# Peptides against a protein of PDB entry 9GMZ: the designs that were tried, part 53

Target 1, 343 residues: chain A of PDB entry 9GMZ
Amino acid sequence: TGFPLELLTRPATERLAYFENYTVAHPRLKEVYEILMRTIAEPAGASFIFVYGASGVGKTTLRLRVEQKLTELALPKLESDRARVPVVGIEAIAPESRYFNWKEYYTRALITLEEPLIDHKFDYGVRGISRDNFGKINVESKVVAPALRRALENALIHRHPDVFFVDEAQHFGKVASGYKLQDQLDCLKSLANMTGILHCLLGTYELLTFRNLSGQLSRRSVDIHFRRYCADSPEDVQAFKSVLLTFQQHLPLAETPNLVDHWEYFYERTLGCIGTLKDWLKRVLSDALDREATTITLKDLQKRALSVAQCQKMFKEIQEGERQLSETEADVQNLRSALGLGA

## One batch from the design tools (peptide; made by RFdiffusion4, then SolubleMPNN)

Design b1_p11_4_s4 (from b1_p11_4, 7 letters changed)
Fold by OpenDDE base, seed 2:
Structure b1_p11_4_s4 (fold): chain B 343 residues (1-343), chain A 11 residues (1-11)
Amino acid sequence: as target 1 above (343 residues)
Amino acid sequence: SARRFISGVAP
């Protein structure tokens, strides 16, 4: 089924918002979604879930879909437990400085966890954390990171989310000289252990460094690889074409563009990453709507495409991540062989 | 919360 035809008579903003809010349930997204949902429901003593994959593969879309679903599933329980928050999702911010800003992280986490609409106000026991008349948390600049951590621990315990999502979690890897990435992981591990809350870190292949840094975390983590589509796989090519077909049917334009015939060009400029594809099409749709165009042309696509240089850079980063993952798998096999366990 | 629709990939 295509877009609602009534959108053709609606403002450009509404047409664009439709496409922005539209999600193609492509095979890799469905697979990772099901694995993630199952792991959240039955963590089996895991304290962490790592979701890693290429930039623009769709990790944020995955997170938002899981957050939505967990919220929907929690609604009946939230009527009886008004203190509960079913899920918390934040994005880790790239530090402006050479070190990860834990104070900012804890502040954002607290603000996100404590939505204004939560009836049961919790006393954080920390001076300089208050709620305004609208229930919004205010954190005074004088509040130090250890106090914010305690406040977050208490809030997470009280709100008891099924999972705490951290998107762009590779930013935890931005440590100043002399700090170890291990210290950041130990901090997160301690937060998860103290609260009993499952943490899901979503990020690029830079998260593989986190996976390898702590044998203790590896025992308490579930790893989920969100793969891109590969042009060397006929099945992946077909899935990618089917995504293009779905997107062309859901572009709220008077004439359906033929995106599928240009699948190789779309693949070249997205590297098989559906998030990158969607963002590209969103930009092109915005331009088309601004021009009151009836369709999207190849020229319109070319105008908003990532440059070849950008694609080459992104592809190198992907290849390095995929290589590291493959090496890790080979290392595991070598370890198994060395242990006499066989393949 | 804007209901983001998840549609199936057309075959």
Scores: peptide ipSAE 0.000, ipTM 0.369, DockQ to the pose 0.043; fails the geometry check
Fold by OpenDDE base, seed 5:
Structure b1_p11_4_s4 (fold): chain B 343 residues (1-343), chain A 11 residues (1-11)
Amino acid sequence: as target 1 above (343 residues)
Amino acid sequence: SARRFISGVAP
């Protein structure tokens, strides 16, 4: 099934919005989604979920889809428990400084938890945290990080989400000179323990450093690798082609472009990352709609492609992450063998 | 009232 044909008579903004909101249920996304949903439902004493994968693989899409689903599943209970937030999702921001800004993190988390759909004003007992007339949280600049943390702890306890998502969580790894990444992990661990809320950290392969640093977190964490599609796997190539086929059918253009015939070029410029692919196609679609074009051409694709240099840089970062995972898997196998557990 | 149309993941 393609896009609704009625879109062809709609404004460019609606046509673009359709494609933006469209999500291909590709195999890797579905797999990770199912694992993540199961883990959230049955954390089995886990306090953390780590979802790691390449930039542009689709982690934010995964998060948003899980947030949607958890919200849908919670709707019947939310009618009776108006204080509940079923899920909270934030993006960790890259600090302008070399150091992770906990104050900003706590502020964003509080603002997100207290979205105005919650009629019940809770006073978190922190001076300088207020709500406006619309119920939006306002945090005064004078409020210090420890106070914001306590407010967030109270908010999380009161709102009792099934999971707290933190996207771009590799930014927690940005520590001051002389500070340990362990201190950041201990801070997160303490927040999870104090609130009883499951935390899901999504990020790049830099999250593997978190896995390796805390033998205590490893006992209380579930790891989910969101893999890209690899060109050396025939199955992955076929899945990637199928994604291209689906996208070409869902581009709201009068003439369906042939994307599949250019699959190698799409792979070269996306590294098998579907988020990167979608963003590329979105830019190309926007250009086509602005020109009132009936279709998109290879020339249109080339205009909005990532440069070879960008792809080479991204690929090196991916290869390093994939290498670290492969080494970890080999280490596990070696450990099993050394323990007399068959490989 | 911005109804966030939770577009159901079509199967």
Scores: peptide ipSAE 0.000, ipTM 0.389, DockQ to the pose 0.030
Fold by OpenDDE base, seed 3:
Order: C-alpha cells, then structure tokens, then sequence
Structure b1_p11_4_s4 (fold): chain B 343 residues (1-343), chain A 11 residues (1-11)
C-alpha cells in the first residue's frame, strides 16, 4: 500500500507533510517500542529508562509513537480525570554556555506539561508563573531555577504522567570543566524521586557515560539499546531494503523512484540509521516538489546526501558506542562464568 | 492531531 493517490493533486506542502508524518514500522523500531511500552507499564521500581543508540537511528520517532499510544490508552480515563496528563516529552537543548541551563529546562518542561487547553488549572505555588490570555504559561524573568523546579515537581505530581521523556538527553552531559556529570544525574534522580514519575532519557551513546557514573542509578534504571541495521547481517540488510521499498512507495510523486536498487549507497550514507534515511529523503522530496518533478533520481539523492566526511565521523561515534556495549556484554558473561552460571 | 501513518515493513 502506497501513499494516497489524491496527494498528487494536492499542494507541495501537503505532500511533504504526508511524508514527514509517515513512519515505517521497521523491526528494530517495533522491538524497542514493545520493550519501552512494557517497561512503562511495569517499571518494577525503576525510576529511569535509558534509550541509547546512534544519532538518527529513530529515537525521536520512537518517543513520538509511544507518546501517541500512551495518550490513546489514557483517553477513557482522561474523560473522568481531566487533571491528568498521560505523558510529557521534551527535548533537552545543548547549552549555549559551559553549563546546562536548568532554568530553561524547567520552563520548557512546565510549558509542555501545562498545555493551554488542559483542564483543572492549579496554582503552581510560585509567584511569577502565570497563564496568559491564551492559557499559555508565562514565566517572569525574576523566577529562579529552584522555584521553577518546585513548580515542575508540583505540576508532575498533580498531572501524574506515566512517563516523562527527555529526548537528546546527552546534552545533560555537556558540563563545564569542573562540573561533574554526576551532579546533573543527581538532580534528575532527585526530581524522579520527589515526584514518583518515571523518567525516560533518550540520546546517543554518550548516555552510556551516565550509566557508568552511578551504581545507584544502575539499580533503578532499565537500559534499552536502539541498534542500527548492520551490513554484515543478511537479516539487517533485508530489513533495510524493505524500509527503502516502503519509503519509495510512500513518496508522493507521480513516478515511484527505485530506491532499493541503490540500497548500498543509502546504507553508505546513513550507516543503517532509518532516521537519517528519512531526513535525507525528506530533503530530496522537498527539492523534487519545488521543481514539480515526477520522480527522484540518483542525482537528486547525491545533492542532499551527507558527505563522506560526515559519515566517517558518525561511524566513529557509532563504533565507539557499540564497542562500549560489547565490552559490557563480555563483562556480564565473565561475571556469569565466575559465578558458575552458564554463558 | 495528524494521524501518523505507520506502515509495516513488508518482508
């Protein structure tokens, strides 16, 4: 099943928006989705979930799919409990300064949690936090980070989401020289403990540094590795080709492009990361729509491809992350063997 | 709420 053919008569903006909103339900995404949904439903005393994987593997797509599903599942309860928010998701921002901006983080979290249309507005217990005439939260400049934290804690307790998502969570690790990454984790841990809300941090393999810093977090965290597709696995190659086939069928163009025949080139320039692939195809589709083109050519793909230098950099970052995980798996096997447990 | 179209990867 391809795109709705009616899109061919629609404006370029609608055609692009269709593809932007389209998601391929590929095997790795389904696997991680099921693990994440199960863990959210039954956290078993966990306070954190770490979802790590390559940049562009599809973590944001995973988050948005889980947010949608949790919202759908909560709808019957939300009819009776209009104060509840089923899920909240934010993106952590790279600090402009050498330190993470907690004031900005708390402000964004509070704004996201307290949407304008939410029923049962409450007092945040903090002067200088209000709603404007449109119901949007306004935070006065005089409000300090500790006060914003208290407001967020109160809001999280009152709204009681099943999970709090933080995407691009590796940005918590961007601390100035002399600041400890541990202090950022202790702050997040304290927020989770004070609110009783499960936190899910999604990010690159840089999140593995967070896992290793706190033996206390390891006992209260669930780890989920979102793997890329590997060219040395025939099954992974087939899955990647099937993703290309699905995307070519869902590009709203008059003539279906043959992406599958170029699978090696797509793999070379995406490293098996489906998010990177989707973003590439979005750029190429946008260009094709602007030219009123009937299809996408290899030349169109080449114009919007990541450079070899970019791919080499990303691949080094992936290899380092995969190496660290492989070493951890070997350590687990060694520990099991030392305990007299079979490998 | 834009319904996200989710397609299964055909084998």
Amino acid sequence: as target 1 above (343 residues)
Amino acid sequence: SARRFISGVAP
Scores: peptide ipSAE 0.000, ipTM 0.362, DockQ to the pose 0.043
Fold by OpenDDE base, seed 1:
Structure b1_p11_4_s4 (fold): chain B 343 residues (1-343), chain A 11 residues (1-11)
Amino acid sequence: as target 1 above (343 residues)
Amino acid sequence: SARRFISGVAP
């Protein structure tokens, strides 16, 4: 089904918001969604889930869909347990220094976990943490990172989310030395262990470094690879074309643009990443709506496309990540062979 | 409460 035709008479802001809020249920998203939902439901002693994939593959969309579903599934329990938060999600911030800002991390986590709609006042036992009149958490500048950690541990235990999402989690790896990265991973591991809360780290292929640094984390983690669509796979090409077909039907324009006929150009400038594709189409739609255009042209697409140089850089980063995964798979096969386990 | 408009999966 296409977009609601009534949108054509609505303001440009509503038309754009419709497309922004629209999600294509493409095969890779469905696959990773099902794996992630199953892993959250049955973690089997895992403390961590790593979701890695290219920038713009759709990890944020995945997270939001899982957050939605976990919230929907929790609704019957939330009626009886008003203290419970079904899911919490934060974005890790790139450190301005060679050190990760744990104080900022804990503060953001607390603010996100303690939504204003939670009727139950929780006393964190930490001076300088309060709620405003709107129920928003306020953290005074004097509160130190260890105190914020204890507050977060207590809040996570009390609210008991099914999962704690950390988006852009590769930013934990942006430290001056491998030793400091290990300390950060041990800190996260300790937080997960102390709270009993499953942590899901979403990020780029830089998350693979986390798997290599801690054999103890690898034993307590589930890995989920969110793959892009590959042009060398006929099935992936067909899936990508189907996504283009769906997007063209959901662009709230008077004339349906033919995106599918330009699939190669879309692939060239997105590298098979559906999030990159959606963001591109959103920019183009915004421009078209501003001009009161009836449709989108190839020239409109070209105006908002990533440059060839940007695509080449992104592609190198993807290839390096995919190579590291292939090497890891080969290492597993070599290990199995060395153990006398058949391939 | 930023009701993050959870994007609907249209069928």
Scores: peptide ipSAE 0.000, ipTM 0.385, DockQ to the pose 0.036; fails the geometry check

Design b1_p11_5_s1 (from b1_p11_5, 4 letters changed)
Fold by OpenDDE base, seed 3:
Formats: structure tokens, sequence, C-alpha cells
Structure b1_p11_5_s1 (fold): chain B 343 residues (1-343), chain A 11 residues (1-11)
């Protein structure tokens, strides 16, 4: 089924918003979604879930769909327990300094957890945390990071989300020393342990560095690899072509562009990452709508494509991450062989 | 748990 044809008579803003909100249920997204939902429902003593994969593979889309589903599943319980928040999700910010800004992290987490629409307003017992006239959390500059942490711990305990999402979690790792990264992981581990709330960190393959730093995290973490589509797999190529077919049917343009015939060019400039593909098509659609164009041409695509140099850089980062995972799989096989568990 | 077809439009 294509886009609603009535969109062709709607403003460019509504047409763009339709495409922005549209999600293709591609095989890798479905697989990772099912694993993640199962792991959240039955964490089996895990305190962390790591979801790692290429930049632009679709991790944010995965998060948003899981957040939506957890909210839907919680609605019947929220009628009786109005204090509960089913899920909380934040995006980690790249630190401007050599140090992660924990004060900003705790403030954002509190603001996100304390939605203005929550009827049961708790006092966190921290001076300088208040609500404005709109019910939004305000944190005074005088409030120190340890006080914000205690407020967040109390909020997480009282609101009891099924999971706490941190998107772009590789930004925790942008510290110049492994020591600072360990301190950050120990801080997150302490927060998860103190609250009893499952944490899900979504990020690039740089998250693999987190897994390698702590043998204690490995015992309390579940790893989920969100793979890209690979051109050496006929099944993956077919899935990628099917995504292109679906997107071309859901571009709200008068004439349906033939994206599938250009699948190799789309693959070259996205590396099999569906988020990168969607963002590219969004930019091209925006340009087409601004020009009142009836369709998208190859020239329109080329104008908004990532450069070859950008793709080469991204591909090196992907290859390094995929290599580290393959080495780990080989180590598991070597361990099994050494244990006398047949290959 | 099937991804709701309404939220994630399949091919």
Amino acid sequence: as target 1 above (343 residues)
Amino acid sequence: ISVPSALLRSY
C-alpha cells in the first residue's frame, strides 16, 4: 500500500511529516525489536542491554518503536498506577569537555521522566528542584550532581520504568582515557543497581569498548547486534531492494520515483544502513516539495548523497566493528573447542 | 510478539 493520495493536496509540511513518521518494518529491525522486547520482559538478572550497530542502521527508530509498544502495553496498568512511567528514553550528548557532564545527564533524565502530564507529583527532597507553572522540572544552577543523582534514583524507583534507554551511548566513551570510561560505566552500573531499573544503551560499534572494559558488565549485560544489510548476501540485497520499493511507494509525490533500479547507488551511499537511507530520502523529498516537483530524479538524489569520502570513513568504522565481533565469535569457538564442546 | 503492522509497515 502506498501513501494516502490525499496528501498530494496537502501542504509540503504535512507531506514531509508523513514520510518522517513512516517506518519500514525491514527484517533486521523486526529481529532486533523482538529480541529487545523479550529481553526487557525477561531480563534474567541483566542490568544492562547493549544495542550496537553502524551509525544510521536505525537504532533510534528501534528505540522509539519499543518505547511506543511499552507505553501501549502499560496503558491498562497506568489507569490504576498513575505514578508509573512505562519507559524513559534520553539521548546522550557528546561532551564539549574531556569530562562527561553528569549534571546535564541527570537533569535531562529527570525532565524526561517527569512529564508535565503526570498527576502524581513527588517532592524529591532536593532543594532547587521545582516545577514551573506548566509542571516542567526546573533545576537551579546551585544543585550539585550528587543531589541530582539522588533525585533521579528516587524518581526511577517511584516511576519504575520497565527500561531506561540511553541513545547515542557511545558519547560516554568519548573520554580520552579508558580509566574515565570505566568510571562512567561504574557510575551507570551503580545507578542501575540502586534503582533496580534495567538500562538499555544504544550506540555505534564504539560501545564494544564498554563491553571489553568490565568482566562484571559482561555477566549482567545482554548484547544485541543491529546488523546492516550486506551486499555479499543475496537475502540482504533482496531485503534492501524491498525497503527501496517500500520507500518509493511512500514518498508523497505525484509520480512514483523508481528507486529500486538505482539500488546499487543507494547501497554504495548508505552501506546497507536503512536510517541513512531514510535520512537521505527525507532530504531529497524536502528539496522536491520546496520546488513543487512531481517526482525525484537521480540528480536530486546525487545532490543530497553522502560524499564518497564520508562513505569510505563510515565503512572503515563498520569494518572495524564487524571485525571485533568476528574475533569474539572466533574466541567463543576456541573456548568451546578447549572445553571439549565440539565445534 | 509481532511488530504491529500498523506501526511498522512491512514491505
Scores: peptide ipSAE 0.006, ipTM 0.449, DockQ to the pose 0.045
Fold by OpenDDE base, seed 5:
Structure b1_p11_5_s1 (fold): chain B 343 residues (1-343), chain A 11 residues (1-11)
Amino acid sequence: as target 1 above (343 residues)
Amino acid sequence: ISVPSALLRSY
């Protein structure tokens, strides 16, 4: 089914918002969603979930869908347990100084945990953390990272989310010269252990460095690869075409654009990443709505496409990540063979 | 913040 036809009579803002809020349940998203939901429900002693994949593959969309679903599932219990937050999700910020800002991370995490109008004022035992008249957490600039950590630990214990999401988690890998990435991982591990809260780190293939550096995290982590669609796979090409078909049906335009006939161009400029595709189409739709256009053309697509140079850079980053995974898979097979476990 | 009711319509 396409978009609601009533949208054609609505303001451009509503038409754009419809498309922005629309999510294609494409095979890779569904697969990763099911694995992630199952792992959150039954972590089997895992303290971490790593979700890694290309930039623009749809990790943020995955997170938001899981957050929504966990919230929906928790609603009946939240009526009785007003202190509980079913899920918390933050995005790790790229540090300006090349060093991960733990103070900022803890502050954002604490603010996010306290965003719900939860009547229960917890005193986290930290001077300089307060709530405003709207219940929003205010953190004074003088509050130091260790104090914010303790506040976050207490908040996580009291709010007891089923999972703590950290998007763009590769930013934890940005450590000062002479510091080990291991220390950052041990910090996260300690937070998960102290709170008993499952952490899900979503990020680029740079998260694979976390796997390789911490044999202790590997024992307590579940790994989920959010793959892009590959042009060398007929099934992946068909799935990608099906996504284009779905998007063309859900663009709130008077005339349905033919996106599917341009699938190779869409693939070339998205590398099989559906988030990149959606963002591209959103920009093109916005431009079309601003012009009161009845449809979008190839020229409109070309105007908002990523450059070939951008795609080449992104593709190199993807290839390196996919290579590292393939080597790891081969190493596992070699290890199994060497252990006599058979293929 | 209106949780966008993005209906995951599974094909």
Scores: peptide ipSAE 0.000, ipTM 0.399, DockQ to the pose 0.033
Fold by OpenDDE base, seed 1:
Structure b1_p11_5_s1 (fold): chain B 343 residues (1-343), chain A 11 residues (1-11)
Amino acid sequence: as target 1 above (343 residues)
Amino acid sequence: ISVPSALLRSY
């Protein structure tokens, strides 16, 4: 079924919001969703989940769907345990310096966890942390990073989320030295261990460099590769075409555009990344709605497409990430073979 | 932009 036809009589803002909120349940998203949900439910002693994949593959969509589902599953328990937060998610910020800003990280995490609507207010014994009249956490500039960490640890223990999401987690790796990177990993590991809260780090393939530096994290981590669709796979091409078909049915326009006939052009400019595709179609839909257009044309698509140079850069970054994973898989196979474990 | 979990609870 396509979009609700009544949207054609609605304001452009509602039509755009419909498409923005619409999620295609494509095979790779479903697979990663099922693995992630299972791992959160049964972490088997893991303290970390690493979700890595290309920029624009759909990691944010995955996170939001998991957050929604964990919230829905927690609702019956939240009626009795009003202190509980089922899930918390933050985005890691790129460091402005060669040092990660832990003070900002802890502040953002605490603000996100300590939602205004939570009835049970805790005093974390940290001077300079308060709630405003709207229940929002305020952190005074005088509060130091160790005190914020302790406040966050206490908050995580009391709120007991099923998982702590950190999006753009490759930003933890943007430090001046491998030693400092290890210290950052040990800091995160300590936070997970002290709170008993499972951490899920979502990021680009740059997250692999972060994972590989800690042999101790490797023993307590689950890896999830969120793959793009590959044009060399007939199955992946068919899945990508099916996504285009679904999106064309869910564009709230008077005339259904034929996106599927242009699948190669869509593939060329998205590299098989469905998030990139959705963002592109959202921009094109916005332009079409602003013009009160009945449909989307190839010219409208071309106007909002990524440039060939952008696609080439993104593709090089993807190929390097996929190569590193292939080498890691080969190294595991070589290690297994060397151990006398059959491949 | 992380959607606050509170917005997820209102649905």
Scores: peptide ipSAE 0.000, ipTM 0.369, DockQ to the pose 0.026
Fold by OpenDDE base, seed 2:
Structure b1_p11_5_s1 (fold): chain B 343 residues (1-343), chain A 11 residues (1-11)
Amino acid sequence: as target 1 above (343 residues)
Amino acid sequence: ISVPSALLRSY
């Protein structure tokens, strides 16, 4: 328990890196991790997994922990199958234009999937895709999106990952019309079907729009709600306090700060989102290390806190997402009841 | 695949 005390004699950069690389295994993260790992192992004919929740709930942390575990589990098989990649994860980029950049998406996916250290190199069958002397993928600017898609399909089939992760996947939905959003979903569905690779889309509650637009995707998708901690639940409050206690023990400072006594202020400025909490504490730790401070004060916390206006905006977005889910859960329950399926 | 080593801790 706690940080290695040797860190107190180490450079500020190493102390900060320790905290950045530290992950609290909190109840909601464990629950979603177990559901996601089980669904990847036994997709039961699903082509998609949707992981949705508040901004800063910890979806990227979840992805990275699953990627690590899938890699560890695959190591014995990778010795015999030098072509295999166990998992691939990319982040979808917000388009600068009104249109999602598929060329950029396919290029990033190819670069991420084709690690230079993989011994087994294959031809993509696409002119203008090559490897450099270090085995890194190079995509010429002249290569068009349909050719990049075919190259990605071939690479996904050949490398056969257990899952393809797309983080910040709500960016696929930033299209000016519902029709264009359907086209994006049909494109993703076609990619999953052509490759036979399970896709996991992680994002905000804006991903619920994807669930509602495609009754065909819903039949081949698993939904995972990554919930925040709620202040109206005594169990959630206790879990949130336990996270604060764990973080205060893992801040590499000479004097352990008392974060738990300020739990209400931490809750007010994070809305029960552990990623938001960790990012706040990283900023405060960086400031403390720059000052060679022995501890963190309430003033240090206040300096790096989100404003009340930012929290109010984030809370409205959360409430709308939670409302949409509650309505959908009620609709499912009503449908089950109408079908004579017990509650 | 170089997965970033992050320490997962349970409380």
Scores: peptide ipSAE 0.000, ipTM 0.370, DockQ to the pose 0.032

